# Ledger of designs, part 85: peptides against a protein of PDB entry 4DOW

Target 1, 157 residues: chain A of PDB entry 4DOW
Amino acid sequence: TFSWVGRPLPNRKQFQQMYREICMKINDGSEIHIKVGQFVLIQGEDNKKPYVAKLIELFQNGAEVPPKKCARVQWFVRFLEIPVSKRHLLGRSPPAQEIFWYDCSDWDNKINVETIIGPVQVVALAPEEVIPVDQKSEETLFVKLSWNKKDFAPLPP

## One batch from the design tools (peptide; made by RFdiffusion4, then SolubleMPNN)

Design b2_p21_5_s3 (from b2_p21_5, 10 letters changed)
Fold by OpenDDE base, seed 1:
Structure b2_p21_5_s3 (fold): chain B 157 residues (1-157), chain A 21 residues (1-21)
Amino acid sequence: as target 1 above (157 residues)
Amino acid sequence: DEEVEEKVKKDIEEANEKASK
């Protein structure tokens, strides 16, 4: 179950109420608060690992009946989601913890909040920085580069 | 993957429990 936290933010977008935070109630009765700017795991397709995304906006779509709780996201892509024929362009074998900023607009960046599994930690690193493999970082994902369906590139500023 | 998804949810739940949330 998902519910908005706080009042809608002032905006002029028709049929859209924006929020800064949403509450996710999990099966044990506990609650997780997720805010704009945080990274989340999104439910994957069958036999697919969860997607990774950064929350850009949280909003209720009033144009739908009934209104839907939605989010706009910046997608990240896992190495194994990149076409096999282009993986060699990275020039290295990335660790499982590495993800890439998806620098394309062909993916719909609007999601239903119900697809959110939970928050995840994502850390941006410089290309020369080493991805740590300690116990504290096992659940942390790291991003160094972007992927635009053609090649890898430095992260956007 | 549904199995992975459920595992992730469980891990998050446990982490939040440890954090008293």
Scores: peptide ipSAE 0.034, ipTM 0.592, DockQ to the pose 0.038
Fold by OpenDDE base, seed 4:
Structure b2_p21_5_s3 (fold): chain B 157 residues (1-157), chain A 21 residues (1-21)
Amino acid sequence: as target 1 above (157 residues)
Amino acid sequence: DEEVEEKVKKDIEEANEKASK
């Protein structure tokens, strides 16, 4: 179950109410608050790992009946989601914890909040920094580069 | 995950070998 936290933000978009924070209630009754700017795991396809995304906007879509709780996101991609023929462009074998900023506009960046599995920690690193691979970092994802379907590049500012 | 990582390593190695020739 998802519910808005706080008052709607001023905006000029028709049929949309924007929010800064949403509350996710899980099975045991506990609540997790997720804010714009945080990272989340999104429900993946069958037998696939969840997608990773950064929340850019939280909004209620009043154009739908009933209104839907939605989010606009910045997508990240896992290395194994990159075509096999292009993986060599990285020049190294990344750890499973590494993800890449998806620098393309071909993906729909609007999601239903109900697809959010939960929050996840994403840490940006410089290219020369080492990604820790231990039990402590198993739940943390790391990003060094962007992927634009053509090549890897430094992260956008 | 270890099995997946090994597969990725092999894929990269094979790709690099093809690109070098």
Scores: peptide ipSAE 0.023, ipTM 0.440, DockQ to the pose 0.023
Fold by OpenDDE base, seed 3:
Structure b2_p21_5_s3 (fold): chain B 157 residues (1-157), chain A 21 residues (1-21)
Amino acid sequence: as target 1 above (157 residues)
Amino acid sequence: DEEVEEKVKKDIEEANEKASK
């Protein structure tokens, strides 16, 4: 169950009410608050690993009946989501914790908040930096590069 | 939106800085 936290933010979108924070109630009764700017895991297809995204906007879409709680996101892509024919362009075998900034506009960046599994930690690193593997970093994802469907590129410093 | 994208990148950078402290 998802519910808005706080009052709607001022916005110029006629049929949308924007929010800064949403509350996610988990089956055990606990609640997790997720804010704009945080990274989240999004439900994947089948038994595939969840998608990774950064929340850009939280909004209720009043144009839908009934109104839906939605989010706009910046997508990240896992290495295995990249076409097999293009993976060699990375020039290395990335660790499982590495993700890539998706630098394309072809993906729908609107999601239903119901697809959010939970928050996740994402840390940006320089290309030459080594991804740490320790107990604290077990649940942390790391991003060094962007992917634009054609090639990998360094993130801006 | 490119402007939003740049903001997101900056937010990540700031988060990293906090983590390094």
Scores: peptide ipSAE 0.013, ipTM 0.388, DockQ to the pose 0.027
Fold by OpenDDE base, seed 5:
Structure b2_p21_5_s3 (fold): chain B 157 residues (1-157), chain A 21 residues (1-21)
Amino acid sequence: as target 1 above (157 residues)
Amino acid sequence: DEEVEEKVKKDIEEANEKASK
């Protein structure tokens, strides 16, 4: 169950009410608050790892009947989501914790909030910074580069 | 995933080797 937290933000978008924060109620009855700017895991396809995204906007889409709670996101991509034929372009074998800023517009960046699994920590690093490989857990993800379907590049500012 | 990762490592190594020529 998802519910809005706080009052709608002022905006000029017709049929959309924007919010800063949403509350996610999980099965055990506990609540998790997620804000714009935070990173989340999104439900993937069957037998696939969750997608990673940064929340850019939270909004209720009044154009739908009934209105839907939605989000606009900046996508990230896992290394194994990149086509096999292009993975060599990285020039190294990344740790499992590394993700890449998806620098393309071909993916729909609008999601239903019901697809959100939960929050996740994403840390941006400079290319020369070392990802702590000793941490076997994928609780923290790291991003150094972008992927634009053609090549890897430094993170956009 | 682990098997795929190992394959990726080999592909990267081969690609780097070819790029060096």
Scores: peptide ipSAE 0.020, ipTM 0.426, DockQ to the pose 0.022

Design b2_p21_5_s4 (from b2_p21_5, 11 letters changed)
Fold by OpenDDE base, seed 3:
Structure b2_p21_5_s4 (fold): chain B 157 residues (1-157), chain A 21 residues (1-21)
Amino acid sequence: as target 1 above (157 residues)
Amino acid sequence: DKEVEEKVKEDLKKANEKASK
């Protein structure tokens, strides 16, 4: 169950109410608050690891009946989501914790908040920095580069 | 993966529990 936290933000979009924070109620009754700007895991396809995304906007879409709680996201891609024929362009074998900024607009960046599994920690690193692999960072994802379906590149500013 | 999703949820619960104590 998802519910808005706080009052709607001022906006000029006629059929959208924007929010800064949403509450996710888990089965055990606990609640997790997720804010715009945080990273989340999105439910993936069957037998696929969850997608990684950064929340850009949280909004209720009043144009839909019934109104839906939605989010606009910046997508990240896992190495295994990159076509096999292009993976060699990285020039190295990335650790499982590495993800890439998806620098394309061909993907729908609107999601239903119901697809959010939960928050995840994503840390941006310089290309020369080593991705740590320890018990504390086991669930942390790291991003060094972007992927634009053609090649890898430095992270966008 | 449903397995991964469940693991993530479980880890989140554990993390929240630790953070609350």
Scores: peptide ipSAE 0.039, ipTM 0.606, DockQ to the pose 0.034
Fold by OpenDDE base, seed 5:
Structure b2_p21_5_s4 (fold): chain B 157 residues (1-157), chain A 21 residues (1-21)
Amino acid sequence: as target 1 above (157 residues)
Amino acid sequence: DKEVEEKVKEDLKKANEKASK
């Protein structure tokens, strides 16, 4: 179950009410609050690991009947989501914790909030910084590069 | 898989609780 937290933000978008925060109720009754700007795991396809995304906007889409709770996101991609034929372009074997900024517009960046599994920690690193492996931060994901379906590149500013 | 999803949710919940304390 998902519910809005706080009052709608002022905006000029017709049929959209924007919010800063949403509450996710888990099966045991506990609640997790997620805000714009945080990173989340999105439910993947069957037998696939969750997708990673940064929340850009939270909004209720009044153009749909009934209205839907939605989010706009910046996608990230896991190494194993990259086509096998292109993985060699990285020039190294990344740790499991590394993800990549998806620098393409071909993916729909609008999601239903019901697909959100929960928040996840993502840390941006410089190329020379070492990703800690098998540490206490093993649940943290790290991003150094972008992927544009053609090649890897430094993170966009 | 729903089972995997629930496990992830539980792990995230525990992690968040630990971080908030």
Scores: peptide ipSAE 0.049, ipTM 0.622, DockQ to the pose 0.035
Fold by OpenDDE base, seed 1:
Structure b2_p21_5_s4 (fold): chain B 157 residues (1-157), chain A 21 residues (1-21)
Amino acid sequence: as target 1 above (157 residues)
Amino acid sequence: DKEVEEKVKEDLKKANEKASK
């Protein structure tokens, strides 16, 4: 179950109420609060690992009946989501913790909040920085580069 | 995959449980 936290933010978008935070209630009754700007895991397809995304906006779409709780996101891709024929362009074998900024507009960046599994930690690193592999960072994902379906590139400013 | 998703949810559940105590 998902519910908005706080009152709608002032905006001029018709049929849209924006929020800064949403509450996710899990089966044991506990609650997780997720805010705009945080990274989240999105439910993947069958036999696929969850997608990774950064929350850009949280909003209720009033144009739908009934209104839907939605989010706009910046997508990230896992290495294995990149076509096999293009993976060699990275020039290295990335660790499982590495993800890439998806620099394309062909993916719909609007999601239903019900697809959110939970928050995840994502850390941006410079290309020369080493991805740590310790117990504390095992659940942390790291991003160094972007992927635009043609090649890898430095992260957007 | 689905197994990973469930595990993540479980881990988050446990984390929240600890935080609530």
Scores: peptide ipSAE 0.034, ipTM 0.598, DockQ to the pose 0.037
Fold by OpenDDE base, seed 2:
Structure b2_p21_5_s4 (fold): chain B 157 residues (1-157), chain A 21 residues (1-21)
Amino acid sequence: as target 1 above (157 residues)
Amino acid sequence: DKEVEEKVKEDLKKANEKASK
């Protein structure tokens, strides 16, 4: 179950109410709060790991009947989501914790919040920085590069 | 993946429980 936290923000989008924060109630009744700017795991398809995304906007879409709680996101891609024929372009074998900024517009960046599994920690690193592999960072994801379906590139600012 | 999804949910549940103590 998802519910908005706080009052809607002023905006010019006629049928959309914008929010900064959403509350996710899990099966045992406990609550997890997620804010704009945080990273989340999104439900994947069968036999697929969850997708990774950064929340850009949280809004209720009043144009739908019934209204839907939605989010606009910046997508990230896991190495194993990249086509096999293109993986060699990285020039190295990345650790399982590495993800890439998806720099394309072909993916729908609007999601229903019910597809959110939960929050995840994502840390941006410079190319020279080493991705730590220990128990402390086991569930932390790291990003160094972007992927635009053609090649890898430095991270956008 | 259903198994991965359930594992993530369980981990989040445990993390939340720890944070609440």
Scores: peptide ipSAE 0.034, ipTM 0.601, DockQ to the pose 0.037

Design b2_p21_6_s1 (from b2_p21_6, 13 letters changed)
Fold by OpenDDE base, seed 2:
Structure b2_p21_6_s1 (fold): chain B 157 residues (1-157), chain A 21 residues (1-21)
Amino acid sequence: as target 1 above (157 residues)
Amino acid sequence: SEEIKKEIEEMEKKFKEAMLP
């Protein structure tokens, strides 16, 4: 179950109410608050790892009946989501914790909040920085580069 | 799926517990 936290923000978009924070109620009764700017795991297909995304906007879409709780996201891709024929362009074998900024517009960046599994920690690193693989970083993902379906590039600002 | 959500939630809880001093 998802519920908005706080009052709606000023918004010029028709049929939309903007929010900063949403509350996710877990089956055990506990609650997790997720805010704009945080990273989340999004439900994937069966037998697939969840997608990774950064929350850009949280909004209720009043144009739908009934209204839907939605989010606008910046997508990230896992190495294994990149076509096999292009993986060599990275020039190295990335650790499992590495993800890439998806620099394309072909993916719909609007999601239903019900597809959110939970929060995840994502850390941006410079190319020279080593991705730590210790107990403290087991649940942390790291991003150094972007992927635009053609090649890898430095991270966007 | 709800099953996947549950599994991830359980893993996250275990991780949080492991990070406690």
Scores: peptide ipSAE 0.031, ipTM 0.595, DockQ to the pose 0.029; fails the geometry check
Fold by OpenDDE base, seed 1:
Structure b2_p21_6_s1 (fold): chain B 157 residues (1-157), chain A 21 residues (1-21)
Amino acid sequence: as target 1 above (157 residues)
Amino acid sequence: SEEIKKEIEEMEKKFKEAMLP
């Protein structure tokens, strides 16, 4: 179950109410608060691992009937989501914890908040920095590069 | 929550395993 936290933010969009934070209630009755700017795992398709995304906006879409709780996200892509024929362009074998900034606009960046599995930690690293593979970092994803369906590139600023 | 964290850990573990040849 998802519910808005706080009052709607000032918004000029006619059919949208924007929020800073959403509350996710899980089965044990505990609550997790997720804020704009945090990273989340999104439910994947069949036989696919969860997608990774950064929350850009949280909003209620009043244009839909009934209104839906939505988010706008910046997508990240896992290495295995990249076409096999293009993976060699990375020039190295990435660790499983590495993800890539998806630098394309062909994906719909609007999601239903109900597809959010939970928060995840994502850390940006410089290209020369080594991704730590220790117990403390096992739950952390790391991003060094972007992927634009053609090639890998340094992260956008 | 601890439950969600555990689930995420398990998912990432599976992903790691899938990355292995």
Scores: peptide ipSAE 0.026, ipTM 0.577, DockQ to the pose 0.046; fails the geometry check
Fold by OpenDDE base, seed 3:
Structure b2_p21_6_s1 (fold): chain B 157 residues (1-157), chain A 21 residues (1-21)
Amino acid sequence: as target 1 above (157 residues)
Amino acid sequence: SEEIKKEIEEMEKKFKEAMLP
């Protein structure tokens, strides 16, 4: 179950109510608050790891009946989601914790909030920085580079 | 790089094995 937290932000678009925070109620009855700018896991296919995304906008789409709670996201991609034929372009074997900024517009960046599994920690690193792998960092993902379907590059500004 | 390809293959194998019951 998802519910808005706080009052709507000033309307930027007709038929859309903007929010800064959403509350997710989980199975044990506890609540998790997720804010714009945080990273989340999005439901993937069966037997596949969840997708990783950064929340850019939270909004209710009033053009739909009934209104739908939606989010606009910046996608990230896991190394194993990169086509096999292009993985060599990275020039190294990344740890499982590494993800990449998806620098393409071909993916729909609008999602239903019901597809959100939960929050996840993502840390940006310089290319030369070592990704720590220990019990404390097992649940943390790291991003150094972007992927634009052709090559890897430094993170966009 | 042949070395990188082998490492990727090993990672994929480990991933698959980890998802199996």
Scores: peptide ipSAE 0.017, ipTM 0.320, DockQ to the pose 0.025; fails the geometry check
Fold by OpenDDE base, seed 4:
Parts: C-alpha cells; sequence; structure tokens
Structure b2_p21_6_s1 (fold): chain B 157 residues (1-157), chain A 21 residues (1-21)
C-alpha cells in the first residue's frame, strides 16, 4: 500500500498533483518513507534483478481512471542489462555493485509507484576512485559512468 | 520486514555522496 505524505506541491499541471514524499506500507505493517531525490529498486522481469532508478517526481496522475500514483525517474542500468556485444567497451569487468547512468530517452521514465520494491543507496564516484566493498557499503550501489547505447562516458553534470 | 527497514535506514545514514543531489 502506498500513500502520499504531506500536502500537494504547488504546480500548474491540470491533471497532476505533485508530492515530495510517499509512504510504502509493508505486509508486516511497517512503513518506509521515500522522497524525491532518493534512489529506488523497481520490479524487474521474472527472475531478473530489479531495476535501479532515481526519483525525480512523485505525482498522482488524475488523467487515468482511477487516478494512479506515479513517479518520474532517471534510470540506471546494470552491466548485465547492457547488450553482450557492447560490454567490451567498458574495458574492464565491473563489480556487481556498479551501475551506469542511463543516458537515453527510449525508456518510459514514468512508473507506477506499486512497482517500487524499496529504497537503495547509490553513490557517485570519480572514474579513478575504487569502489569500496566493506561492511558499510555492502548493499550500496556505485556509479562512475553513463551509458548511451553507444559507449560509456563520464557522468553527466 | 522490520529487519529490512532497519537495514535500509542504517544504510541511508551511511550515505556519503549521491548522484545529482
Amino acid sequence: as target 1 above (157 residues)
Amino acid sequence: SEEIKKEIEEMEKKFKEAMLP
């Protein structure tokens, strides 16, 4: 179950109410609050790892019947989501914790909040920095580069 | 679960530098 937290933000979009925060209620009754700007795991396909995304907007889409709780996201991509024929362009074997900024617009960046599994920590690193795998960063994902379907590049500004 | 919630909260507290703050 998902519920909006706080009052709608001022906006001029006729059929959209924007919010800063949403509450996710889990089966055991616990609640997790997720805010704009946080990173989340999104339900993947069957037997696949979840997608990674940054929340850009949280909004209720009143144009749908019934109204849907939605999010606009910036996608990230896992190395294994990159076509096999292009993986060599990285020039190295990345650790499992590395993800890439998806610098393409071919993916729909609007999601239903029901597809959110939960929050995740994503840390940006310079290309020369080593990805730390320690007790504090065990479940942390790291991003150094972008992927635009053609090549890897430094992160966008 | 409550355990997962605690782990997530703990991880969030350890946040250092996020993408595009």
Scores: peptide ipSAE 0.021, ipTM 0.505, DockQ to the pose 0.030

Design b2_p21_6_s2 (from b2_p21_6, 13 letters changed)
Fold by OpenDDE base, seed 1:
Structure b2_p21_6_s2 (fold): chain B 157 residues (1-157), chain A 21 residues (1-21)
Amino acid sequence: as target 1 above (157 residues)
Amino acid sequence: DEEIKKEIEELEEKFKKAMEP
């Protein structure tokens, strides 16, 4: 179950109500609050790991009937989501915790909030920085580079 | 996939614990 937290933000978009925060009620009845700017895991396809995304906007789309709770996201990709034929372009074997900024517009960046599994920690690193492998970082994902379907590049500012 | 489901459940449990005061 998802519910908005707080009052709608002032915006100029017709039929859209913007929010800063959403509440996710999980199976045991506890609540998780997720805010714009945080990173989230999103339900993947059948046998795929969850997608990773950064929340850019939270909004209710009043143009739909009934209105839907939606989010606009910046996508990230896992290494294994990159085509096999292009993985060699990285020039190294990334650790499992590494993800890449998806620098393409071909993916729909609007999602239904019901697809959100929960928050996840994502840390940006310089290319030369080593991804830590300790207990504290075990659940943390790291991003150094972008992927634009052609090649890897330094992370956008 | 059962493995993915288990992973999600584990994450949910971790999140729950993290939100506990």
Scores: peptide ipSAE 0.024, ipTM 0.552, DockQ to the pose 0.030
Fold by OpenDDE base, seed 2:
Structure b2_p21_6_s2 (fold): chain B 157 residues (1-157), chain A 21 residues (1-21)
Amino acid sequence: as target 1 above (157 residues)
Amino acid sequence: DEEIKKEIEELEEKFKKAMEP
């Protein structure tokens, strides 16, 4: 179950109410609060790992009946989501914890909040920095580069 | 809250497994 936290932000779009924070209630009744700017895991297909995204906007879409709780996101991709024929362009074998900023507009960046599994920690690193593999970082994802379906590039500012 | 902390830990473990190759 998802519910909005706080009052709607000043209206930018006629049929959308925007929010800063949403509350996710899990099966045992406990609550997790997720804010704009945080990173989340999004439900994948069967036998697929969850997608990774940064929350850009949280909004209720009043144009739908019934109204839907939605988010706009910046997508990230895992190495194994990149076509096999292009993986060699990275020039190295990345650790499992590395993800890439998806620098394309071909993916719909609007999601239903019901697809959110939960929050995840994502840390941006300089290209020369080593991804740590320890108990503290086991649950943390790291991003150094972007992927634009053609090549890898330095992260956008 | 200790209960919330426990639940978050369990979720993190699930996330870890989901991200493992």
Scores: peptide ipSAE 0.023, ipTM 0.561, DockQ to the pose 0.036
Fold by OpenDDE base, seed 5:
Structure b2_p21_6_s2 (fold): chain B 157 residues (1-157), chain A 21 residues (1-21)
Amino acid sequence: as target 1 above (157 residues)
Amino acid sequence: DEEIKKEIEELEEKFKKAMEP
């Protein structure tokens, strides 16, 4: 179950009410508040790991009947989501915790909030920084590079 | 926000299983 937290933000978009925060009730009855700017796991396809995304906007789409709670996101991709034929372009074997900024506009960046599994920690690192692999950080994801379907590149500014 | 960061870290354990294939 998802519900808005706080009052709608001022915006100019027709049929949309924008919010800064949403409340998610999980299976054990606990509530998690997620804000714009945080990173989340999005339900993946069958037999695939969840997608990773940064929340850019939270909005209710009033153009739909009934209205839908939606989010606009910046996508990240896991190494194993990159086509096998192009993985060699990285030039190294990344740790499981590494993800990549998806620098392409071909992927719809609007989601239903019901697809959100929960929050996740994502940390941006400089290329020379080492990804820590220990018990404390095993669930933290790290990003050093972008992927634009053609090659890897430094993160956008 | 360090407080939010800490909160997320504490909650990540609940979603660990979801991150598995």
Scores: peptide ipSAE 0.025, ipTM 0.579, DockQ to the pose 0.032
Fold by OpenDDE base, seed 3:
Structure b2_p21_6_s2 (fold): chain B 157 residues (1-157), chain A 21 residues (1-21)
Amino acid sequence: as target 1 above (157 residues)
Amino acid sequence: DEEIKKEIEELEEKFKKAMEP
């Protein structure tokens, strides 16, 4: 169950009400608040790992009946989501915690908030920095590079 | 606040396991 937190933000978009924060009610009845700018896990296909995304916008789409709670996201990809034929371009075997900024516009970046599983921690690192593996970082994902379906590159500004 | 933080940490651990190969 998802509900908006706070008042709608002023915007010029017709039939859209924008928000900064949404509340996710979980099984035990407790609530988790997720804000624009945070990273989330998105429901994947059956028997597949969830997708990783950064929330860019939270909005209610009033053009739909009934109105739907939606989000716009910046996608990330895991190494195993990259085509096998292209993985060699990285030149190394990444740790499981490494993800990549998806630098393409071919994926729909609009989602229903109901597909959000929960928040996840993502940390940006310089290419030369080592990904730490300790108790505090085991749940953390790390991003060093972007992927544009052709090659890996430094993160976009 | 502290209870919510603890719950988030527990969920993150669950997600960690789900993200493992």
Scores: peptide ipSAE 0.023, ipTM 0.568, DockQ to the pose 0.035

